# Peptides against a protein of PDB entry 6PSE: the designs that were tried, part 97

Target 1, 78 residues: chain A of PDB entry 6PSE
Amino acid sequence: PSEEEEYARLVMEAQPEWLRAEVKRLSHELAETTREKIQAAEYGLAVLEEKHQLKLQFEELEVDYEAIRSEMEQLKEA

## One batch from the design tools (peptide; made by RFdiffusion4, then SolubleMPNN)

Design b2_p21_8_s3 (from b2_p21_8, 8 letters changed)
Fold by OpenDDE base, seed 1:
Structure b2_p21_8_s3 (fold): chain B 78 residues (1-78), chain C 78 residues (1-78), chain A 21 residues (1-21)
Amino acid sequence: as target 1 above (78 residues)
Amino acid sequence: as target 1 above (78 residues)
Amino acid sequence: SKDEEIREFFQKILEEERKRE
């Protein structure tokens, strides 16, 4: 039997006291996991914004670089 | 009484059939929330890697830009 | 885009929590 099947059997045969304890355990784990999920999402959005700002800076530098490159090329050809 | 206190009272007074159903519900929600947390972490890591690669490219372009800028300045002063 | 997909995923998580609170 799989662990899932064994757990299901345990739940079906359990006394009320065990079931109440299991509800409490699962509620606690769910609350913690939910908090971690939210934190991961908040952090992920922050990193996305940082990457976006860096991309904008990179694109600005590319424009400036191409401007100087073009000016330099023109000076060398004259 | 808070919703949490009311829920706690419900669990304490509940019949075994309700408790088994609640264990099943919480187990399902925990599994889904865990999957979402993992996915959030994976996405976060992917964005971090992309940001890192972009930063390396940006730093390389800065070096190239400063080289051309310096050469241009020297040519204009001569 | 990939970034938009990721953004939407994170935003969905936060929106779901906002609705539960």
Scores: peptide ipSAE 0.639, ipTM 0.875, DockQ to the pose 0.974
Fold by OpenDDE base, seed 3:
Structure b2_p21_8_s3 (fold): chain B 78 residues (1-78), chain C 78 residues (1-78), chain A 21 residues (1-21)
Amino acid sequence: as target 1 above (78 residues)
Amino acid sequence: as target 1 above (78 residues)
Amino acid sequence: SKDEEIREFFQKILEEERKRE
């Protein structure tokens, strides 16, 4: 039998005391997992913003670099 | 009473049929939430890696830019 | 873009949570 089928049988045959304990356990795990999911999303958005800002800075530097490179090339050819 | 206290009382007074249904519900929600958490973590890591690579490229460009800037300044002063 | 897709995914998570509060 699969683990899922075994668990299903356990739930079906369980006494109320076990079932209440299982509800408590699952509720706790769900709350914790939900918190972690939210935290991951918040951090992910922060990193995306940081990457975006870095990209803008990189693009600005590329423009400045090409300007100086071009000027340097012109001076060398004159 | 708080919602948490009311829920706790509900669980304490619930019949086995309700408890089994609640275990099933919570198990399903936990599985879904876990999947989303994992996906969020995977995306977060991907963005972090991309940001890291971009930072390396940026730092390399900064070095090249400063080299050209310095050379240009020397040529102008000569 | 990929970044937009990822952003939307994260935003969806946060929006879903906001609706549950």
Scores: peptide ipSAE 0.638, ipTM 0.875, DockQ to the pose 0.968
Fold by OpenDDE base, seed 4:
Structure b2_p21_8_s3 (fold): chain B 78 residues (1-78), chain C 78 residues (1-78), chain A 21 residues (1-21)
Amino acid sequence: as target 1 above (78 residues)
Amino acid sequence: as target 1 above (78 residues)
Amino acid sequence: SKDEEIREFFQKILEEERKRE
């Protein structure tokens, strides 16, 4: 049997006291996991924004670089 | 009383059948939330790595830009 | 884009939480 099936059997055979404890445990884990999920999403959005800003800066620098490169090439060929 | 206190009272007064159903519900929500948390972490890591690579490229371009800028300035002043 | 998909994923998580509060 899978671990899931074994757990399901445990739940079916459990006494009310165990079930109440399990509800409490699961509620706690769910709350913590939910908080961690939210934090991960907040952090992910922040990094995504930072990456976007960096990309814009990079693209601006590329434009500036090409401008100077082109001017330099013209000066060298004149 | 807080919603948490009300829920706690509900759990204490609940019949085994309700408790088993609640364990099942919470287990399902925990599994889904955990999956989402993991996915969030994976996405966050991917974006972080891409940001890092972009930063390296940006820094390399800055070096190249400064080299050309300096050469250009020297040519204009000569 | 991939980044937009990721953004939407994170935003969905935060929106779901906002609705629960």
Scores: peptide ipSAE 0.639, ipTM 0.875, DockQ to the pose 0.975
Fold by OpenDDE base, seed 2:
Structure b2_p21_8_s3 (fold): chain B 78 residues (1-78), chain C 78 residues (1-78), chain A 21 residues (1-21)
Amino acid sequence: as target 1 above (78 residues)
Amino acid sequence: as target 1 above (78 residues)
Amino acid sequence: SKDEEIREFFQKILEEERKRE
């Protein structure tokens, strides 16, 4: 049997005291996992924002670079 | 009473059938939340890598830009 | 750095899952 099937059987055969303890355990794990998920999302968004700002800076620099490059090229051709 | 206290009381007074259902519910939510947490972490790492690569490109362009800027400045001063 | 902290956080999540599998 899969671990899932074994667990399901355990739950079916469990006494109320075990079940209450399991509910408590799962509730705790869920709360912790949820907190971590939220934190992960927050970090992800922060990095995305930083990447976006960096991209804008990069694009601005590219424009400036091409302007100078073009000016330089024109001077060399004169 | 807090919602937590009310929930705790509910769990204490619940019949085995309800408890089994609650275990199933919590297990499902935990599995989903865990999956989402993992996915968030994977995406976060990917974005970090992208940001890093972009930063490297930006720094390279800055070097190139400063080189041309300096050359241009020298030409204008002559 | 902040990025390193974030990286470590994400890596920890993934490592924890690897250990459970």
Scores: peptide ipSAE 0.633, ipTM 0.875, DockQ to the pose 0.977

Design b2_p21_8_s4 (from b2_p21_8, 12 letters changed)
Fold by OpenDDE base, seed 5:
Structure b2_p21_8_s4 (fold): chain B 78 residues (1-78), chain C 78 residues (1-78), chain A 21 residues (1-21)
Amino acid sequence: as target 1 above (78 residues)
Amino acid sequence: as target 1 above (78 residues)
Amino acid sequence: SMDAEIEEFFRAILEEARAAA
């Protein structure tokens, strides 16, 4: 039997005291996992924004670089 | 009483059938939340890696830009 | 884009959290 099937059987045969403890355990794990999920989402959005700003700065620098490069190249070819 | 206290009381007074149903519900929610957390982590890592690569490219361009800028400035001052 | 998809995913998580709170 799969672990899932074994767990299901355990739940079916469990006494109320075990079931209450399991509810408590699962509730705690769910709360923690939910918090972690939310934190991951907040962090992810922050990183996306940082990457976006970096991309804009990069593109601006590319423009400036090409301007100077072009000027320098023209001077060397003259 | 807080919602948490009310829920705790419900769990303490619940019949086995309700408790088993609650275990099933919580297990399902935990599984879904866990999957979302994992996916969030994977996405976060991907964005971080992309940002890192972009940062490296940006720094490389800065070096190249400063080299040309310095050369151009020296030529203008001469 | 991948970034748009990721952003939507994260925003959905936060929206769900706000709705539940």
Scores: peptide ipSAE 0.636, ipTM 0.877, DockQ to the pose 0.962
Fold by OpenDDE base, seed 2:
Structure b2_p21_8_s4 (fold): chain B 78 residues (1-78), chain C 78 residues (1-78), chain A 21 residues (1-21)
Amino acid sequence: as target 1 above (78 residues)
Amino acid sequence: as target 1 above (78 residues)
Amino acid sequence: SMDAEIEEFFRAILEEARAAA
């Protein structure tokens, strides 16, 4: 039998004391996992913002670079 | 009483059938939340990698820009 | 874009969290 089937049997045959303990365990794990999920989302948004700002800076530098490159080319050709 | 205290009382006084249902509910929510957490982490890593690559490109362009800027300055001063 | 999709995913998580609080 699969682990899932075995667990299901355990739950069905368990005493109330075990079931209460399992509810407590699962509630705790859910709370922790939820907190971690939220933290991951917050961090991810921060990184996205940083990447966006970096991209803007990069594009600005590209414009400046091309301007100087063009001027340089003109000076050398004249 | 707090919601947490009320929930705790409910669990303590609940019948086995309710407890089994609660275990099932919590297990399902935990599985879903875990999947979302993992996905969030994967997305975060992807964005971090992209940001890193962009940073490298930016730094390379800065070097090239400063080289041209310096050459331009020398040509204008001479 | 992928970034937009990722952003929406993260925002959805945070919105859900706020609603539950």
Scores: peptide ipSAE 0.636, ipTM 0.877, DockQ to the pose 0.972
Fold by OpenDDE base, seed 3:
Structure b2_p21_8_s4 (fold): chain B 78 residues (1-78), chain C 78 residues (1-78), chain A 21 residues (1-21)
Amino acid sequence: as target 1 above (78 residues)
Amino acid sequence: as target 1 above (78 residues)
Amino acid sequence: SMDAEIEEFFRAILEEARAAA
């Protein structure tokens, strides 16, 4: 049997004391995992925004750089 | 009492049938939440890596830009 | 785009969390 099937069997045969402990354990893990998931989403959105701003700055600098490069190239060709 | 305290009391007074159902519910939610957390972490890392590469490219361009800008400024001052 | 998909994913998580609060 799979681990999932074995666990299901364990739950079905478990005493109330074990079941209460398992509910407590699972509730705790769910709460922690949920918090971590939310934090990951918040952090991810922040990084996306930072990357977007950086990309805009990069594109602006690239335009300015090409303008100066072109001007300098024209001076060299003269 | 807080919702947490009320839930704890419910678990302590619950019958085995309810407890088994609760274990099943919590296990399912934990599995889904864990999958989402992992996916969020993977996406976050991907964006971080892209931002890092973009930052390196930006810094390189900034150095090149300042070099040309300085050279152009020197020519104007002459 | 990839960024748009990622953003939608994160926003969905936060919206779900807000709705559950």
Scores: peptide ipSAE 0.635, ipTM 0.877, DockQ to the pose 0.962
Fold by OpenDDE base, seed 1:
Structure b2_p21_8_s4 (fold): chain B 78 residues (1-78), chain C 78 residues (1-78), chain A 21 residues (1-21)
Amino acid sequence: as target 1 above (78 residues)
Amino acid sequence: as target 1 above (78 residues)
Amino acid sequence: SMDAEIEEFFRAILEEARAAA
């Protein structure tokens, strides 16, 4: 049997004391996992914003670079 | 009493049938939350990697820009 | 875009969290 099937059997045959402990364990793990999920989302949004700002700065620099490059090329060709 | 205290009482006074159902519910929620946490982490890592590559490109462009700017400044001063 | 999809995913997580709080 799979681990899931074995766990299912355990739950079916478990005494109330074990079941209460399992509810407590699962509740704790769910709370922690939920907190970690939220933290990941908050951090991810922050990184997205930083990447966006960096992209804007990069595009501005590309424009400035091409302007100077073009001027330099014109001077070299003259 | 707080919702947590009321829930704790419910768990203490619950019959095995309710407890088994609660274990099943919590297991399902934990599995879903875990999947979302993992996906959030994967997305966050992808964005971080893209931001890093963009930063490297930006720094390279800054070097190239300063080189041309300096050359242009020297030509203007001559 | 991929960034927009990712942003929507993260915002959905935070919205769900606020609703549950």
Scores: peptide ipSAE 0.636, ipTM 0.876, DockQ to the pose 0.970

## One batch from the design tools (peptide; made by RFdiffusion4, then SolubleMPNN)

Design b2_p22_1_s1 (from b2_p22_1, 13 letters changed)
Fold by OpenDDE base, seed 4:
Structure b2_p22_1_s1 (fold): chain B 78 residues (1-78), chain C 78 residues (1-78), chain A 22 residues (1-22)
Amino acid sequence: as target 1 above (78 residues)
Amino acid sequence: as target 1 above (78 residues)
Amino acid sequence: SLEKKEEEIEAFLRRILEEAAK
């Protein structure tokens, strides 16, 4: 049997005291996992914003670079 | 009473059938939340790598830009 | 610094994945 099937059997055969303990355990794990998920999402959004700002700066620099490059090319050809 | 206190009372007074259903519900939510946490972590790391690559490209362009800017400035001052 | 924060973020996210791989 799979671990899932064995766990399902355990839950079906368990006494109320075990079930209450399991609810408590799962509630705790869910709360912790939820906090970590939220933190990971917040970090991801922060990095995404930083990347976006960097991209805008990069694009601005590209425009400035092409302007100077073009001017330089014109001066060298004259 | 807080929602947490009310929930704790519910768990203490619950019948085995409700407890089994709650274990099932919490197990499902934990599995989903765990997957979402992992996905958030994977996404965050991917964005970090993209930002790192973009930063390297930006720094390279800055070097090239300063080289042309300096050359242009020298030509205009002569 | 921004770099230090980024390192902390990376370490956190990597920890999440490492724990999931166990």
Scores: peptide ipSAE 0.527, ipTM 0.869, DockQ to the pose 0.929
Fold by OpenDDE base, seed 1:
Structure b2_p22_1_s1 (fold): chain B 78 residues (1-78), chain C 78 residues (1-78), chain A 22 residues (1-22)
Amino acid sequence: as target 1 above (78 residues)
Amino acid sequence: as target 1 above (78 residues)
Amino acid sequence: SLEKKEEEIEAFLRRILEEAAK
């Protein structure tokens, strides 16, 4: 049997004391996993914001660079 | 009483059928939350890599820009 | 520094994925 099938059978045959302990365990794991999910999302968002600002700065520099490059090219062709 | 205290009392007084249903519910929520946590982590790392590549490109462009700017300044001062 | 914070973020996210792979 798969681990899932064995676990399902365990739950079906378990005593109330075991079931209460399992509810407590799962509740704890769910709370921890939820906190980690939220933290990961917050970190991802922070990096996205930093990336966005960097992208804007990069695009501005590209415009300035192309302007100087074009001017330099014109001077060299004269 | 707090929701947590009420829930704890419910678990303590619950019948086996309710407890089995709660284990099933919590297991499902834990599985979903775990998948979401993993997705958030994968996404965050992808954005970090993109930001890193963009930073390298930005630094390279800054060097190139300063080189052309300096050359242009020298030409204008001549 | 921003670099140090980024390293901490990366370490955290990598830990999540490493734990999930086990």
Scores: peptide ipSAE 0.527, ipTM 0.868, DockQ to the pose 0.933
Fold by OpenDDE base, seed 3:
Structure b2_p22_1_s1 (fold): chain B 78 residues (1-78), chain C 78 residues (1-78), chain A 22 residues (1-22)
Amino acid sequence: as target 1 above (78 residues)
Amino acid sequence: as target 1 above (78 residues)
Amino acid sequence: SLEKKEEEIEAFLRRILEEAAK
């Protein structure tokens, strides 16, 4: 039998004391996993904000670069 | 009583059928939350890679900008 | 520094994926 089938059998045959302990265990793991999920989301958001600021700086530099490039092209063609 | 205290009381007074259903519910929520945590981690790493590539492009543009700026300055001073 | 924080973030996210793959 698969581990999943064996676990299902354990749950079906378990006494109330084991079931209460399993509810407590699963509740704890769910709380920890939820905190880690939230932390991962917060980190991802922070990186997105930094990327956005970098993109704005990049776009500003592109504008300045094209201005100088255009001016230089005009000077060379004159 | 707090919701947590009420829930604890429910678990203590629950019949085996309710406890088995609760184990099943918590197992399902844990599996879903785990998948969401993994997705958040994958997304965060993807954004980090995009930010890294953008930073490399920005640094390359800075080099090109300084080259043109320097050439323009030399032409104006001559 | 920003670089140090980014390294910590990357390490955390990679740890999550490594643990999930086991």
Scores: peptide ipSAE 0.524, ipTM 0.867, DockQ to the pose 0.929
Fold by OpenDDE base, seed 5:
Structure b2_p22_1_s1 (fold): chain B 78 residues (1-78), chain C 78 residues (1-78), chain A 22 residues (1-22)
Amino acid sequence: as target 1 above (78 residues)
Amino acid sequence: as target 1 above (78 residues)
Amino acid sequence: SLEKKEEEIEAFLRRILEEAAK
């Protein structure tokens, strides 16, 4: 039998004291996992914002670069 | 009393059938939250890599821009 | 610094994935 099947059997055969302890354990793990999920989402958002700012700077630099490149090309053609 | 205190009381007074159902519910929520946490982590790392690649491109463009700017400045000074 | 924050973020996210892989 799989570990999942064994766990399911344990839950079915367990006494109330074990079940209460398991509820407490699972509640704690759920809370911790939820906090980590939220933290991961916040970190991802922060990096996205930084990437966005960098992209804007990159696009501005591209415009400036093309302007100078065009001016330089005109000077070389003359 | 807080919702947490009320929940704790419910767990203490609950029958085995309710406790088994609660274990099942919490197990399901934990599994889903865990998957979401993992996905958030994967997305965050992907964005970090994208930002890194963009930064490299930006730095290359800065070098090229400064080269042309310097050349243009020299032409204007002469 | 931004670099330190980024390293912290990366370390945290990698830890999550490493723990999940075990």
Scores: peptide ipSAE 0.527, ipTM 0.868, DockQ to the pose 0.930

Design b2_p22_1_s2 (from b2_p22_1, 8 letters changed)
Fold by OpenDDE base, seed 2:
Structure b2_p22_1_s2 (fold): chain B 78 residues (1-78), chain C 78 residues (1-78), chain A 22 residues (1-22)
Amino acid sequence: as target 1 above (78 residues)
Amino acid sequence: as target 1 above (78 residues)
Amino acid sequence: SEEKKFEEMRAFFEGILAEAAA
């Protein structure tokens, strides 16, 4: 039998006291996991926005660089 | 009474059939929340790595830009 | 496009945060 099937059987055969304890355990784990999910999302969003701003800055610098490079090349050819 | 206190009372007074259903519900929500947390973490890490590589490229371009800018400025002053 | 990917990823994270706030 799979672990899932074994757990399901345990729940079906469990006494009310065990079931109440399991509800408490699962509720606690759910609350913690939810908090961690939120933190991961907040961090991911922050890094994403930073990367986006950096990309815009990079593209602006690339334009400026190509302008100077082209001007310099023209002067050297003259 | 707080919602938490009311829920706790509900769990204490609940029949085994309700408790088993609640264990099933919480297990399902925990599994889904865990999956979402992992996905958010993976995406955040990927974006972080991309940002880091972009930062390195930006710094390299900045060095090249300053070199050409300086050379151009020297030529204009001569 | 890269911009489209950015918006999709932003929506993903914001979706998680919105759900948590509800």
Scores: peptide ipSAE 0.526, ipTM 0.862, DockQ to the pose 0.762
Fold by OpenDDE base, seed 4:
Structure b2_p22_1_s2 (fold): chain B 78 residues (1-78), chain C 78 residues (1-78), chain A 22 residues (1-22)
Amino acid sequence: as target 1 above (78 residues)
Amino acid sequence: as target 1 above (78 residues)
Amino acid sequence: SEEKKFEEMRAFFEGILAEAAA
């Protein structure tokens, strides 16, 4: 049997004391996991915004660079 | 009493059938939340890597830009 | 487009945060 099936059987046969402890355990893990999920989202959002700002700066610099490059090229050909 | 205290009392007084149902519910929520956490982390990592690559490109472009700028400046002063 | 991807990703993260705040 799979671990999932074994766990299901355990839950079905468990005494109230074990079940209460399991509820407590799961509640704790859920709270922790939820916190971590939120933290991951916050971090991801921050990095995303930083990337976006950097992209804008990059595009601006690229325009400036191409302008100078083009001017330099024209000077060399003249 | 806080919701937490009320919930704790409920768990303490609950019948096995309720407890088993609660274990099932919490297990499901934990699994779902875990999946979401992982997905958020993966997305965050992807964005971070993209940002890093972009930063490297930006720095390279800055170097190139400054080189051309400097050359152009020298030409103007000559 | 990159902008579209950005918006989608932002919405994803913000969605998680909004759910948590609700």
Scores: peptide ipSAE 0.525, ipTM 0.862, DockQ to the pose 0.760
Fold by OpenDDE base, seed 3:
Structure b2_p22_1_s2 (fold): chain B 78 residues (1-78), chain C 78 residues (1-78), chain A 22 residues (1-22)
Amino acid sequence: as target 1 above (78 residues)
Amino acid sequence: as target 1 above (78 residues)
Amino acid sequence: SEEKKFEEMRAFFEGILAEAAA
């Protein structure tokens, strides 16, 4: 039997005291996992926004760079 | 009483059938939340890596830009 | 596009945060 099947049987045959303890355990793990998920999302969003702003700055610099490069090239060809 | 206190009382007074159902519910939510957490972390890491590469490219362009800008400035002052 | 990818990713993270706040 799979671990899942064995666990299912355990739950089915468990006494109320064990079940209450399992509810408590799972509730705790869920709360912690939820907090970690939130933290991951907050961090990801922050980095994403930073990357976006950086991309905009990069594109602006590319425009300025090409302008100067082109001007310089024209001066050298004259 | 707080919602947490009420829930605690419910768990304490619940019959085995309810407790088993609650274990199942919590297990399901935990599994889903865990999956989402992992996905958020993976995406966050991907964005972080992209931002890092972009930052390097930006810094390289800044160097090139300043070089051309400086050369152009000198030419104009001559 | 990069912009599309950005919006999709933003929506993903914001979705998680919104769910948690509910």
Scores: peptide ipSAE 0.526, ipTM 0.862, DockQ to the pose 0.764
Fold by OpenDDE base, seed 1:
Structure b2_p22_1_s2 (fold): chain B 78 residues (1-78), chain C 78 residues (1-78), chain A 22 residues (1-22)
Amino acid sequence: as target 1 above (78 residues)
Amino acid sequence: as target 1 above (78 residues)
Amino acid sequence: SEEKKFEEMRAFFEGILAEAAA
């Protein structure tokens, strides 16, 4: 049987004391995992916003750069 | 009593059938939350990498821009 | 398309945070 099947059987045959302990364990892990999920989302959002701002700045600089480059090219070719 | 205290009492007084159902519920939620956490982390990492690459490109463009700007300034002042 | 992707990802992260706050 798979680990999942074995676990299922364990739960089915478990005494109340074990079940209560398992509820406590799972509740704790769920709380921690939820916190970690939130942290991941917060961090991801922050980086996403930073990237977006950087992209805007980059695009602005590209425009300015191309303008100067073009002017310089014209001067050299004249 | 707080919701947490009430829940704790419920768990303490619950019958095995309820406890098994609660284990199943918590296991399911934990699995889903874990999946979501991982997904958030993966997306965050992807954005971080994109941001880093963009930053490098931006810095390179800044250098090139300043070089042309300086050259242009020299030409205008000469 | 890049802007669309940005908005989608923002919505994803904000969705997680909103769910947690509810």
Scores: peptide ipSAE 0.526, ipTM 0.862, DockQ to the pose 0.786

